# Designs tried in a protein design run: peptides against a protein of PDB entry 6RGO. Part 351

Target 1, 392 residues: chain A of PDB entry 6RGO
Amino acid sequence: MALKLLGFNQDATCFSVISSNKGVTIYNCDPFGKCFELEKSTSNDEELDFLVEMLFSTSLIAVVDKTIGASKRKKLKIVNTKRKATICELTFPHEIMDVIMNRKIICVVLKSDQIFVYDISCMKLLRTIDVRGEKLKSTSKFRNSEAVGDIGVRVSLSTDNNSILCYSSYSKSDKENAPLNDIVVFDALKCIQINVLPAVHQSNIVCIACSPDGMLMATASEKGTIIRVFKTIDTENDEPILVNEFRRGSRPSRISEMKFNHDNTLLACVGESDTIHIFALPVTTTEADANEDDTLQQSSHSLSSSINGLQYISKGLANRFGKIIVSKIPTQSQQRHVAYIKIPENAKYRIGFPKDTTNTIHICGEDGNYLVYSIPRNEVGPCTLVKSNTFD

## One batch from the design tools (peptide; made by RFdiffusion4, then SolubleMPNN)

Design b2_p29_7_s1 (from b2_p29_7, 8 letters changed)
Fold by OpenDDE base, seed 4:
Structure b2_p29_7_s1 (fold): chain B 392 residues (1-392), chain A 29 residues (1-29)
Amino acid sequence: as target 1 above (392 residues)
Amino acid sequence: SEVEELIEKLEKNKKEIEEENKKYLKELE
């Protein structure tokens, strides 16, 4: 059967899949098993496509039926999984491209490059963000780019209650074909723009990850060779703070997903390559923990010594047009992965970090494998497989 | 639970939510 992966929920306690014969299935990770199934509503041999976003381990899900030929691509269903019932249905002016949520906010991304921000507590529209802005409304050339892997607005939302929304935006170039290479940081609760990171890559951003606390953001371009990590809110002299620059590889390969672990010490990435890469982040010692003398002298010294060599080269290179380009970290200071997982060639995988085990990663594949890996902390090397399950 | 109370609130307000959305769509036409 052809499986399509929808991904993990916010805390990697569940993942969702599309089965060609069954429809949508949600699996619990521990204990492993089916926790919800949405039956196929149509008897037609149509290729199923859905968006499913789950609110943590709760009975609240958002569902969009994107099946080919279905006029439902503009409809968001909020579903109670315990009752197997639609709570409410929202309709949008354009096709829904993505849905993300936390305990406070639902964001709906449209094919029009609009982001609708809702208060989940009442499903009230708080804000419509037009990423194209007023000037681009006239170029109603819908990119009929059927063929080029859909370069749309990318979004990521913090899993905490602060609800920091990071999204890709068009650069303010007078060129009709401006790349989606700016990032906007937005407070989704207050509906205010907090920060703008201009030209974080040379090409379109295809992947964004926000940290669970909303303090960090990772970005990757179409090339997928370099991952950049920025502070979201903090600035230095009104310039964006580049925390890390990671090299995934020498060959171009699309990154489909990135995630931080819950303590912001790891960043994982997955995509079209045979390898999931895991990078170590600097431990931000919050000044608050300096007072409790808790003698866990665990050997953090070895990883910290390699991190102390990252001079924060915050030197914004003003390009010829006065645009602050975040200085590229010298290629010699580009960090490699600290850990990796080999995955089958051409298998699409999704990743998740469980909340309670910061050295563990959950992965699932369209090959029907759910795998739990332990991440080495003391040495650079492969992750160790701890648990495996299969699904259909 | 906080989410069960949330679900009950959304189920109760279903009609209002869907009417407000329908109004919004008509204001875009």
Scores: peptide ipSAE 0.630, ipTM 0.963, DockQ to the pose 0.870
Fold by OpenDDE base, seed 1:
Structure b2_p29_7_s1 (fold): chain B 392 residues (1-392), chain A 29 residues (1-29)
Amino acid sequence: as target 1 above (392 residues)
Amino acid sequence: SEVEELIEKLEKNKKEIEEENKKYLKELE
């Protein structure tokens, strides 16, 4: 059957899928099994399209039916899964492109490049963010959105109560075709802009991940060859702090999803490639305990150019991308471990990190596989399959 | 649970939430 993956919830305890025959199904990861089904409203053989965002392991979900008619594509349903009932329905002026939530905030991304920020406790609108700003409204030649691929505002929200929202924004270039290559960091609770990271890539940003605590953000462009990790709040001399630069591969390939684990030690990425990559993040030890003299001469063995996922801190990028002060990332020679999972070609996968097991990753595929992998510690290599289940 | 109380609050305020949203949409027309 044609499955379409919607993804994992915030703590990877559940994942959601679209089945052409059933509609939306939510699976529990442990114990593995169906926990909720949303039946399709129509008998038509139309390709089902939904957004589903689940609030952790709770009975609260947000649902958008994108399948049938322009009216439903503008509607957000908040559903109680335990009662199988709609709590409330909100309508938007434009098609909903994405929905993200935590325990405090719901963010709704529209096709108009607007982000609506709601207080989940009362569904009151806290802020409308217009990413195009006032000046770009005049040149609203609606780019015939048919031919330009899925280029829109990307968002990520911290899973904690601090509710750090990261979103892609248009660069201030006087060019009518400014790329979505800036990042704004926003306090969604206070409705305050915290930081702006200008020109973090040369092309449009297509994937963003915020860490669970909101302290880190990962970004990838349309090229998907380089992943950058920044601090979200902290700055050095009013300039953005680049914490990591990872190379996923040499060939361009779209990254569809990135996730941090719950302790900010790992970043995973998945997309159109046959490989899920997992990067180790160096623990930024705060300056205090730098006293222990352990001169372990870890020989700088040149990790051969053949390993897809080499961490390059390109000293040269500081000169080419103006104001990104590459802080002197301490050359803590911590072997930047890269793990990987091979996946079938042309199978779309989604990723999630469980809270309780920081070295475990959950993955699910449109091939109907739910897989749990153990991530190797202190070595570069394949992940080990721990559990496997199938779904339909 | 915190989320059960949240759901009950949203269910109770459904009419107000949907009326406020309907008002907002009319102010954009």
Scores: peptide ipSAE 0.635, ipTM 0.964, DockQ to the pose 0.862
Fold by OpenDDE base, seed 3:
Structure b2_p29_7_s1 (fold): chain B 392 residues (1-392), chain A 29 residues (1-29)
Amino acid sequence: as target 1 above (392 residues)
Amino acid sequence: SEVEELIEKLEKNKKEIEEENKKYLKELE
């Protein structure tokens, strides 16, 4: 049967899949098994396409039927899985491209490059973000919607209650073909822009991950060779917003998904390559007053790669927001993965980090494999398979 | 649970939510 992966929920306790014969199925990870099924509404051999976003391990899901039919692609259904009933349905002016949620906010991304921000508690529209809005004043040429391939606005939302929204935006370049290579950081609760990171890559951003606490953001471009990690907030200290630069590989390969673990110590990435890469983040030791006693020898081999060589190339792009110098981390300080998982070629995989085990990663494949891996702590190497299940 | 209470609130307000959305769509035409 053809499987299509939708992904893990926020805490990797469940994952969702599309089966060509059954429709949408949600699996529980532990104990492993089906927890919800949405039957196929149409008898036609049409390729099923859905968006499904689950609110943690709860009975609340958002569903978009993207199967053939322009009217369905514009509809967001909020569903109670326990009752198998639609709570409410919202319709949008354009096709829905993505849906993301936490306990406070739902964000809906449209094909128009608009982001609709809702208060989940009442489904009230808090904000419409028009990512094109600054450019529409000059050239009324709608990019023919046909030639805008798989390049759209990308979003990620913090899983905490702070509800930090990171999204890709168009560069201010006067070129008709400005890339989606800026990042905006947005407080979705207060509906305020916190930060703008200009030109974080040379090409369009195709993948964004926000940390669970919203303090970090990872980005990858169409090339997928370099992953950059940024602070989402300006610290009062003159600390660089760019905290890490990771090399996934030398060959171009699309990254489809990135995830932080729950304590911001690991970043995983998956895509078109035969390898899931896991990177270690520097522990920001907040100097919490270490009271004396518990000398637990955490042999944290601090790979204190001395970030001494940040030559501030002060090319002040004097845009309206101050000198955000994306200092290129020297190519010598590009960290490689600390761990990896080999996956079958041509199988799409999705990734998730469970909350309770910071050194465990959940993965699932369109090959029908659900796999749990242990991440090595003290050595660079392969992850160890701990548990495997199959689904269809 | 907080989410069960949320679901019950949304189920109660279904008509209002869908009417407000229908009004919004008509204001865009």
Scores: peptide ipSAE 0.631, ipTM 0.963, DockQ to the pose 0.853
Fold by OpenDDE base, seed 2:
Structure b2_p29_7_s1 (fold): chain B 392 residues (1-392), chain A 29 residues (1-29)
Amino acid sequence: as target 1 above (392 residues)
Amino acid sequence: SEVEELIEKLEKNKKEIEEENKKYLKELE
C-alpha cells in the first residue's frame, strides 16, 4: 500500500500516516500501536492527501482533506478523536497549505501567503498576517504556481506557551521575483512582530524549525547545503544573532524537516538525501546552578577539540541598500554533523524528539518503519538502533 | 484535564464559532 507520512506530534509520542485504503491512522510510539483511525470518506481511487496536526497526545486534532478535486481543501476540521466527532469546522478563502498548533495557538497557512492566527481556547481569529503585504495585491497575477515548484510561506511555532511563530517573508526588493529569504519572528499571543531577519539565505527558504522554547530558529534554503541557527528575540546592535552555521553536505538536496530537541542541544534534519544529520548546538550554560558543593576531581579529559573558529562575525555586511546581509561564516568555521542515521534513498522520513530523553530520536518512513535511535554523546558517528516497529 | 475542558468549551460554542467564520467569509466577498 502507498503510505504518506504526515509527521510526529510536538513531543514525538505519536505520529500520523495516510494509508491509501484506510485513510488517516495515528500511531502511539510507546507502547507502539494504533490509537486513532479516520476512515476514508470517498470510495474514489483518488490519491488521498491530508494535513493532520495533533495537540500532543490529546484527543484534539486539526484535519484538512487536501485530496485533489476535493472542495474540502479550504476547510479546517477540529476533531475529538475520543468521540470520533467534529468539534467545529472553519472555512478559508484559499486552499490550506499548512496547520501548526500548540496548547494556546493554531496557525493556518493559506496558498495566498496569508497566515491566520487563532486562539485555540475559543477558535477566535487573533490576526491575519499577509506575507505579500498590500503592495503586491495589485500586480500579482496569481502566478499559476503549478509551474514554479512548491515555494510558499514556511512556518514554525514554539511548542511552549510563549507561542513564538517564525515565518518566511518576501525580501523588500521591487522585483516581481523577490525571494522568500527574510524571516519574521512573531509573538502569536500578543500579535506583535518581535524581530525581522533579512536575507538569511541567498535563495528561497524551504524549511524552518523553531526551538520548543522559541529562543532559537533554524533555516534552510532550497539548496539545503547550509543550515543557519539564529536567536529569535535577542539582537546585538539591532542586528540578528547568528548562533551556528552547519554544513549538511556539498551537494544540493532539499531539506523537508528540521527539529530541535527539548533542551536545544541538538538539531536534526531530514530530506531527499540518504542521511538524517544531527548537529550539536553549544550549550549556553545558564550560570544559575553554580551551587558550591564538593571537590570531586574527576579528570576532565579535555576533549578541547579546538572549536576556536566561532568568530562571532557580528559584521553584518550592510548591502548597498542598508539591509543587513547575514555574513557567511567562513567555510572553515562551519560545523559538521555529530551524528547521523542512514535511511533508504527513495523513502521519505519524518523526525521527532521525545521530551523525556534528550539523546533519543524517533523516525518513521513511508517504507512502514518506525525506528528509535540513540544519539552518541561523546563521539562523532552513527546513531544506534534501540527499537524498531513496522506499520501498514 | 485542561484539554478536555477546552474540547467541551469548543463543542458548546460550535454554533457561535461557525457563525462567526461564516460572517467573516461573507465580509470578504
Scores: peptide ipSAE 0.637, ipTM 0.964, DockQ to the pose 0.865

Design b2_p29_7_s2 (from b2_p29_7, 11 letters changed)
Fold by OpenDDE base, seed 1:
Structure b2_p29_7_s2 (fold): chain B 392 residues (1-392), chain A 29 residues (1-29)
Amino acid sequence: as target 1 above (392 residues)
Amino acid sequence: SEVEELLENLEKNKEKIEEENKKFLEKLL
């Protein structure tokens, strides 16, 4: 049976797959091996679809069975993997599209564009976020189920206890077909909106990543050519701070996943292309050390246009998309190192950053490969394969 | 561990959690 990837946990110590044995299998990364299996309750030869979110290296998982009829697609199971037991089951009014968690919060995204925010400690509902808002409820012409491609509310949650939730929202345009191109930053613990980033892309946002500390977010649209990195909380003159703009490529290609490393120095992206891209983020020097006048004349060697993945800071396009104050990206951030990993064409891959090795990336493929790469720090180039394992 | 205590607390509160969820759904219908 073809493997289906469910992804890495928050610290890339484990990953989950739908195995050939018609169930969910969780693998430990180091030492490599199976650590949990959840067998499918039904013999049907239907294509398996699951959501699985694991709480770090713990025995707590959230599971949604999306394979078997409309009733199971609305059910969230909290499972203890050590006991192999369902602790509790929550039912939702609509199909579950995504589940994310940290040590404090579970967020459940529904097909209705609702986000349910729970306190994980007691499964108390803290907030229901209705992303469509009151105005769009009237035009509930359910877009016919056929042509609603994978355009829905996207979410990302900080892995820290601050529990910063970033989600895509509909722009306030009076157009019946407003794009999901706004970002809302939400404190999931206090249940307050912190920030709104309007029109961060021209088209729907299809991928969001929050940094582990919740201070940064990365966004990509349906085009997947440009990745933008913003501050989540901080603003400049009440306007959003664009920290980085990265070019993944010139050709449109869907980005399926993005992740920051644990120190916010790297952003990785994966999707439908044959290449995982890893971008260097400028170290945000706190204002204190700006005094040393070391005029290192780093010669701007114009690295030739042929390297797929050159970071173009398009100074000119920032002026056309609204008052995104491109804070003057300090000229020191010019050496944006880009690393890459080549992956098989048509193989779906997932990415994760381990906590203890900020220059290491874990990847896994539907081809049954689990790979550990070392990321070059000070050069543009390929990542080096460090470890390789296979799974089925 | 914090998570083991959390899991035990969820097990102890299962019936309450599932009943509160049921009552929530019944109010949306």
Scores: peptide ipSAE 0.577, ipTM 0.952, DockQ to the pose 0.873
Fold by OpenDDE base, seed 3:
Structure b2_p29_7_s2 (fold): chain B 392 residues (1-392), chain A 29 residues (1-29)
Amino acid sequence: as target 1 above (392 residues)
Amino acid sequence: SEVEELLENLEKNKEKIEEENKKFLEKLL
């Protein structure tokens, strides 16, 4: 049967799949098994397409049927899985491209490059973000949204109650074809723009991950060779907003998903390549009062690669925030993965980090494999398979 | 649970939520 992966929930306790014969199935990771199923509404042999966003391990899901008809693709269903009932339906002016949520906020991304931000508690619209809106004043040419292929607005939301939304935006370049290579950081609760990171890549951003606490974000472009990690908030200290630059590989390959672990110590990425890459983040030791005694010599190989060499080339491209954040980090400061998982070249995989085990990663494939791996701590190498299950 | 209360509140407010959404769409046309 053809499987299509929808992904893991926020804490990697569940994952969602589309089965061509059954519809949407949600699996529980531990104990492994089916926890919910949405039957297909149509008897037709049409390729099923859905968006499903699950709120942690709860009975709340958001569902969009993308299979058939422009009307269904514009409808968000809020479903109670325990009651097997639609609670409410929202309709949008354009096709829904993505849905993301936490305990406070739902964000709905439209094909129009609009983000609708809702208070989940009452489904009240808090904000409409028009990512095109700054450009519409100058050039009346609607880019035919048909000709701009798989390049749309990308979003990621913090899983905590801070509700930090990171999204891709169009650069201020006078070129008719400005790339989606800016990042906006937005407080979704307060409806305030916190920061704008201009030109974080040379090409369109195709993948964004926000950390669970919203303090970090990771970005990848269409090239997928370099992953950049940024602070979302400017700290009072003159610390660089760009905290890490990772090299996934030398060959271009699309990254489909990135995730931080729950303590912001690891970043994983998956995509079209035969390899899931896991990168170590420097632990920002907040100097909490180190009371002296428990010198457990965790030989943290402080890869104190002194990122001292970030010469801020203050060349006066007068973006509203003036600083070109992306100096060319010397290729010597580009860290490689600390761990990896080999996957089948033709199978799409999704990733998740469980909350309770910072050195464990959950993965699932369109090949019908659910796999749990242990991440090595003290060596660069392959992850160890701990558990495997199959699904259909 | 907080989410069960949330779901019950959304069920109670269904008609209001859907009518506010309808009025929103009618203003865009």
Scores: peptide ipSAE 0.583, ipTM 0.954, DockQ to the pose 0.863
Fold by OpenDDE base, seed 4:
Structure b2_p29_7_s2 (fold): chain B 392 residues (1-392), chain A 29 residues (1-29)
Amino acid sequence: as target 1 above (392 residues)
Amino acid sequence: SEVEELLENLEKNKEKIEEENKKFLEKLL
């Protein structure tokens, strides 16, 4: 049967899948098993497409029926899974491309490059962000709707209550075909723009991940060879702080998803390649005043030694138009993965980090495998398979 | 739970939520 993965929830306690014959199924990760099903409403042999966003391990889900030919692609359903009932339905002027949520906010991304920000508590619209409207009025040529398929606005939301929203925006280039290579950092609760990171890649951004606390953001372009990690809020001399630049590979390959773990020590990425890559972030030693006493010699073999320079992004080469291009960190300072998982070629996978185990990753595949891996702590190498389950 | 109270509040406000959404759409058209 054809499976289509929707992804993990925010804490990787559940994942959602579309089965061509059954409709939407939500699985619980531990204990492993089916926890919810949304039956196929139509007997048609049409390829099912859905968005399903789950609020952690709760009975609240947001559902969009994206099935081709369906008028429902503009409708967001809020569903109570315990009651198997639609609570309310919102309609949008354009097709829904993405839905993200936390305990405070729902964001709805439209094909119009608009982001609708809602207070989840009452489904009140707080803000409409028009990502196209930030372009100078001159480039009103709608990119022909046909080429719009794969390059839209990307979003990520912090899973905490601070509700930091990161989204891709169009560069202020006078070119008709300005890339989606700027990032805006937005306080979704206060409805205030906090920061703008200009030209973080040379091509369109296709993947964004916000850290759970909203303090870090990872970005990848269409090339998927380099992942950049930035501070979201903090700036140095009004310039964006680049924390890390990771090399996934030398060959172009699309990244479909990235996730931080809950303590911001790891970043995982998955996509069209046969490999999930896991990168270590520098532990920001908050100088907690280590009061003198307890000499627990945890041999923290400080991988700190080779994390030498915070390479201050020296003022990147001002291209002919005075825009700060994020200076390429010298290729020698590009960190590689610390861990990896091999996955079947051409299998689509999703990733999630559980809250309680910072060195564990959950993955699921369109091949019907749900896998739990342990991440090595002290060595660069493959992850160890801890648990395997199959779903249909 | 906080989420059960949230779900109950959304159920109680359904008509208001859907009518506010309808009025919003009617202003965009």
Scores: peptide ipSAE 0.578, ipTM 0.953, DockQ to the pose 0.882
Fold by OpenDDE base, seed 2:
Order: structure tokens, then C-alpha cells, then sequence
Structure b2_p29_7_s2 (fold): chain B 392 residues (1-392), chain A 29 residues (1-29)
């Protein structure tokens, strides 16, 4: 059967798939098994397409039927999986492109480049963000909507209650073809723009990941060769802080998903390549007040693998025209992966990090494999397979 | 649980939520 992967929930305790014959199935990761199934309402041989966002391991899901020809592509269903019932339906003026949530917020991305922000507790609309309307204030020419191919607004939301929303925006360039290469950081609860990161890539941003705490954001462009990690809230002299620049590869390859682990020590990426890459982030030791005395000397020669220090790229040359040039980290200082997983060619995979085990990654494939890998701590190399299951 | 209470509150407010959404769409047309 043709499987389509919808992905893992926020804590990687569940994942969702589309089966051509059954509709949507949600699997529990541990113990492994089916926990919910949404039956296909239509007997037609139409290729099923759905958005499904699950609120952690709870009975709350958001569902959009995106099937081609379906009149339902503008409808968001909130479903109780325990009752197998639709709680409420919201209709939108345009096709729904993406849905993300946490315990406080639902964000709905439309084909119109609009983001609708809702309070999940009452489904009250808090704000409509018009990413095109912000561009129009800067550039008089509407691009007709028809020529916008597979390039839309990308979003990521923190999984915590702070509800930091990161989204791609159009650059303020007078060019009719301004790329989606700016990032806006938004407090979704307060409905306040916190930060703007201009021109973080040369081409459109196609993948964004927010850290669970909302303090970090990773971005990748259509080229998928470079991943950049920024601070979301913190700025240095009103300039964006670039924390890391990672090289995934030399060849262009689309990145479909990125995720941070729960302690912000790892960033994983997956896409059209035969390899999942895992990158190490520098541990920012917050100097907590460790005033306590205890002297214990033990000299363990931890091989300091030279994680080449935090190059604080402080000196973004503010060129005279107020363009924040994100200082390109010299190609020689670009960090590579610390770990990897080989996946079958042409198999689409999704990734998730479990909350309780920061050195474990969950992956699932359209090949029907659910795999748990251990990530090496002290060595650059392959991840070790710990558990495998199959699904249909 | 917090989520069960959330789901019950959404069920109780269904008509209000859907009518507010309808009125919102009618203002965009």
C-alpha cells in the first residue's frame, strides 16, 4: 500500500501516517502499536492527502482533508480521538497549507501566505499575520498567486507554553521576485513581533525548526547545503545572533524536516538525501550560582574533541544602507555532522526526539519502518539501531 | 486532565466558535 508520512508529535511518543486504503493511522512508539485510526469517508481511488497535527500523546488532533478535488481543503477539524468525534470545524478563505500546535496555540498557514493564530482553549482568533501584506507595504507589485510553485510560508512553533512562532517572510527588496528569506520571530500568546532576521539565506527558506523552549531556530534554503542556527529573542547591538552554521553536504538536496532535541544539544535534519544528519550544538552553560565548595580533583582525560569554539560572528559589517549582512561563516569553519543514519534512497523519512532520552532519535519511513537509534556522544560516526518495528 | 477539560470546553462552545468563524468569513467577502 502507498504510505505517506505525516510525522511525529512534539515529544515523539506518536507518529501519523496516511494509508491509501484506511485513511489516517496514528501509531504509539512505546509500546509500539495503533492508537487511533480515522477511516476514509470516500470509496474513490483518489490519492489521499491530509494534514494531521496531534497535541502530544493526548486525544486532541487537528485534521485537514487536502485530497485533490476535495471541497474540504479550507476546513480545519478539531477531533477527539477517544470519542472518535469532530468537536468543531473552522473554515478559512484559502486552502490550508500547514497546521502546528502546542498546549496553548494553534497556527494555521494558508495558501494566501496568511498565518491564523488561535488560542487552543477556546479557538479564539488572536491574530491574522499577512506575510504578503507586509511585503506590499514595501513593494507595490502583487505577484499573481498562480506562479507561486511549491514555495510558501514556512512556520515552526516552540513546544513549550512560551509559544514562540518562527515564520519565513518576504525580503523588503524592490525586486518583484523577492525571496522568502527573512525570518520573523513572534510571541504567539502576546501577539507581539519579537525579532526580524533579514536575508538569513540567499534563496527561499524551505525548512524551519524552533527549539522546544523557543530560544533557538534552525533554517535551511532550497539548496539545503547550509543550515543556520540563530538565537530567536536575544540580539547583539540590535543584530541577529548566528550561533552555528552547519554543512549538510556539497550537493543541493531539499531538507524536508529539522528538529532539535529537548535540551538543545542536537539538531537533526532529513530530506531527499540517503542520510539523516545530526549536528551537535554548543552547550551554553548558564553560569548558575554554583557557589558550593567541593574540591574533588579527578583528572579524567576527556579527549576534548575540538568543537571549534563559538565563533561569535559579532562583526556583521552594517553596510551603509541598513542591510544586516549575516556574515557568512568562512566555508572552512562550517561544522559537519557528528552523527548520521543511512536511509534507503527515495524513501521519505520523518524524525522525532523523545523527551526523556536526549541521545535517542525516532525515525519512520514510507517503507513502513519505525526505527529507534542511539546517537554516539564522543565519536563522529553512524548511529546504532536499538529498536525496529514495521507498520502497514 | 487539562486536555480533557479543554476538549469538553470546545464541545460546549462549538456553536459559538463556528458562528464566530462564520461571521469572520462574512466580513472578508
Amino acid sequence: as target 1 above (392 residues)
Amino acid sequence: SEVEELLENLEKNKEKIEEENKKFLEKLL
Scores: peptide ipSAE 0.575, ipTM 0.952, DockQ to the pose 0.879

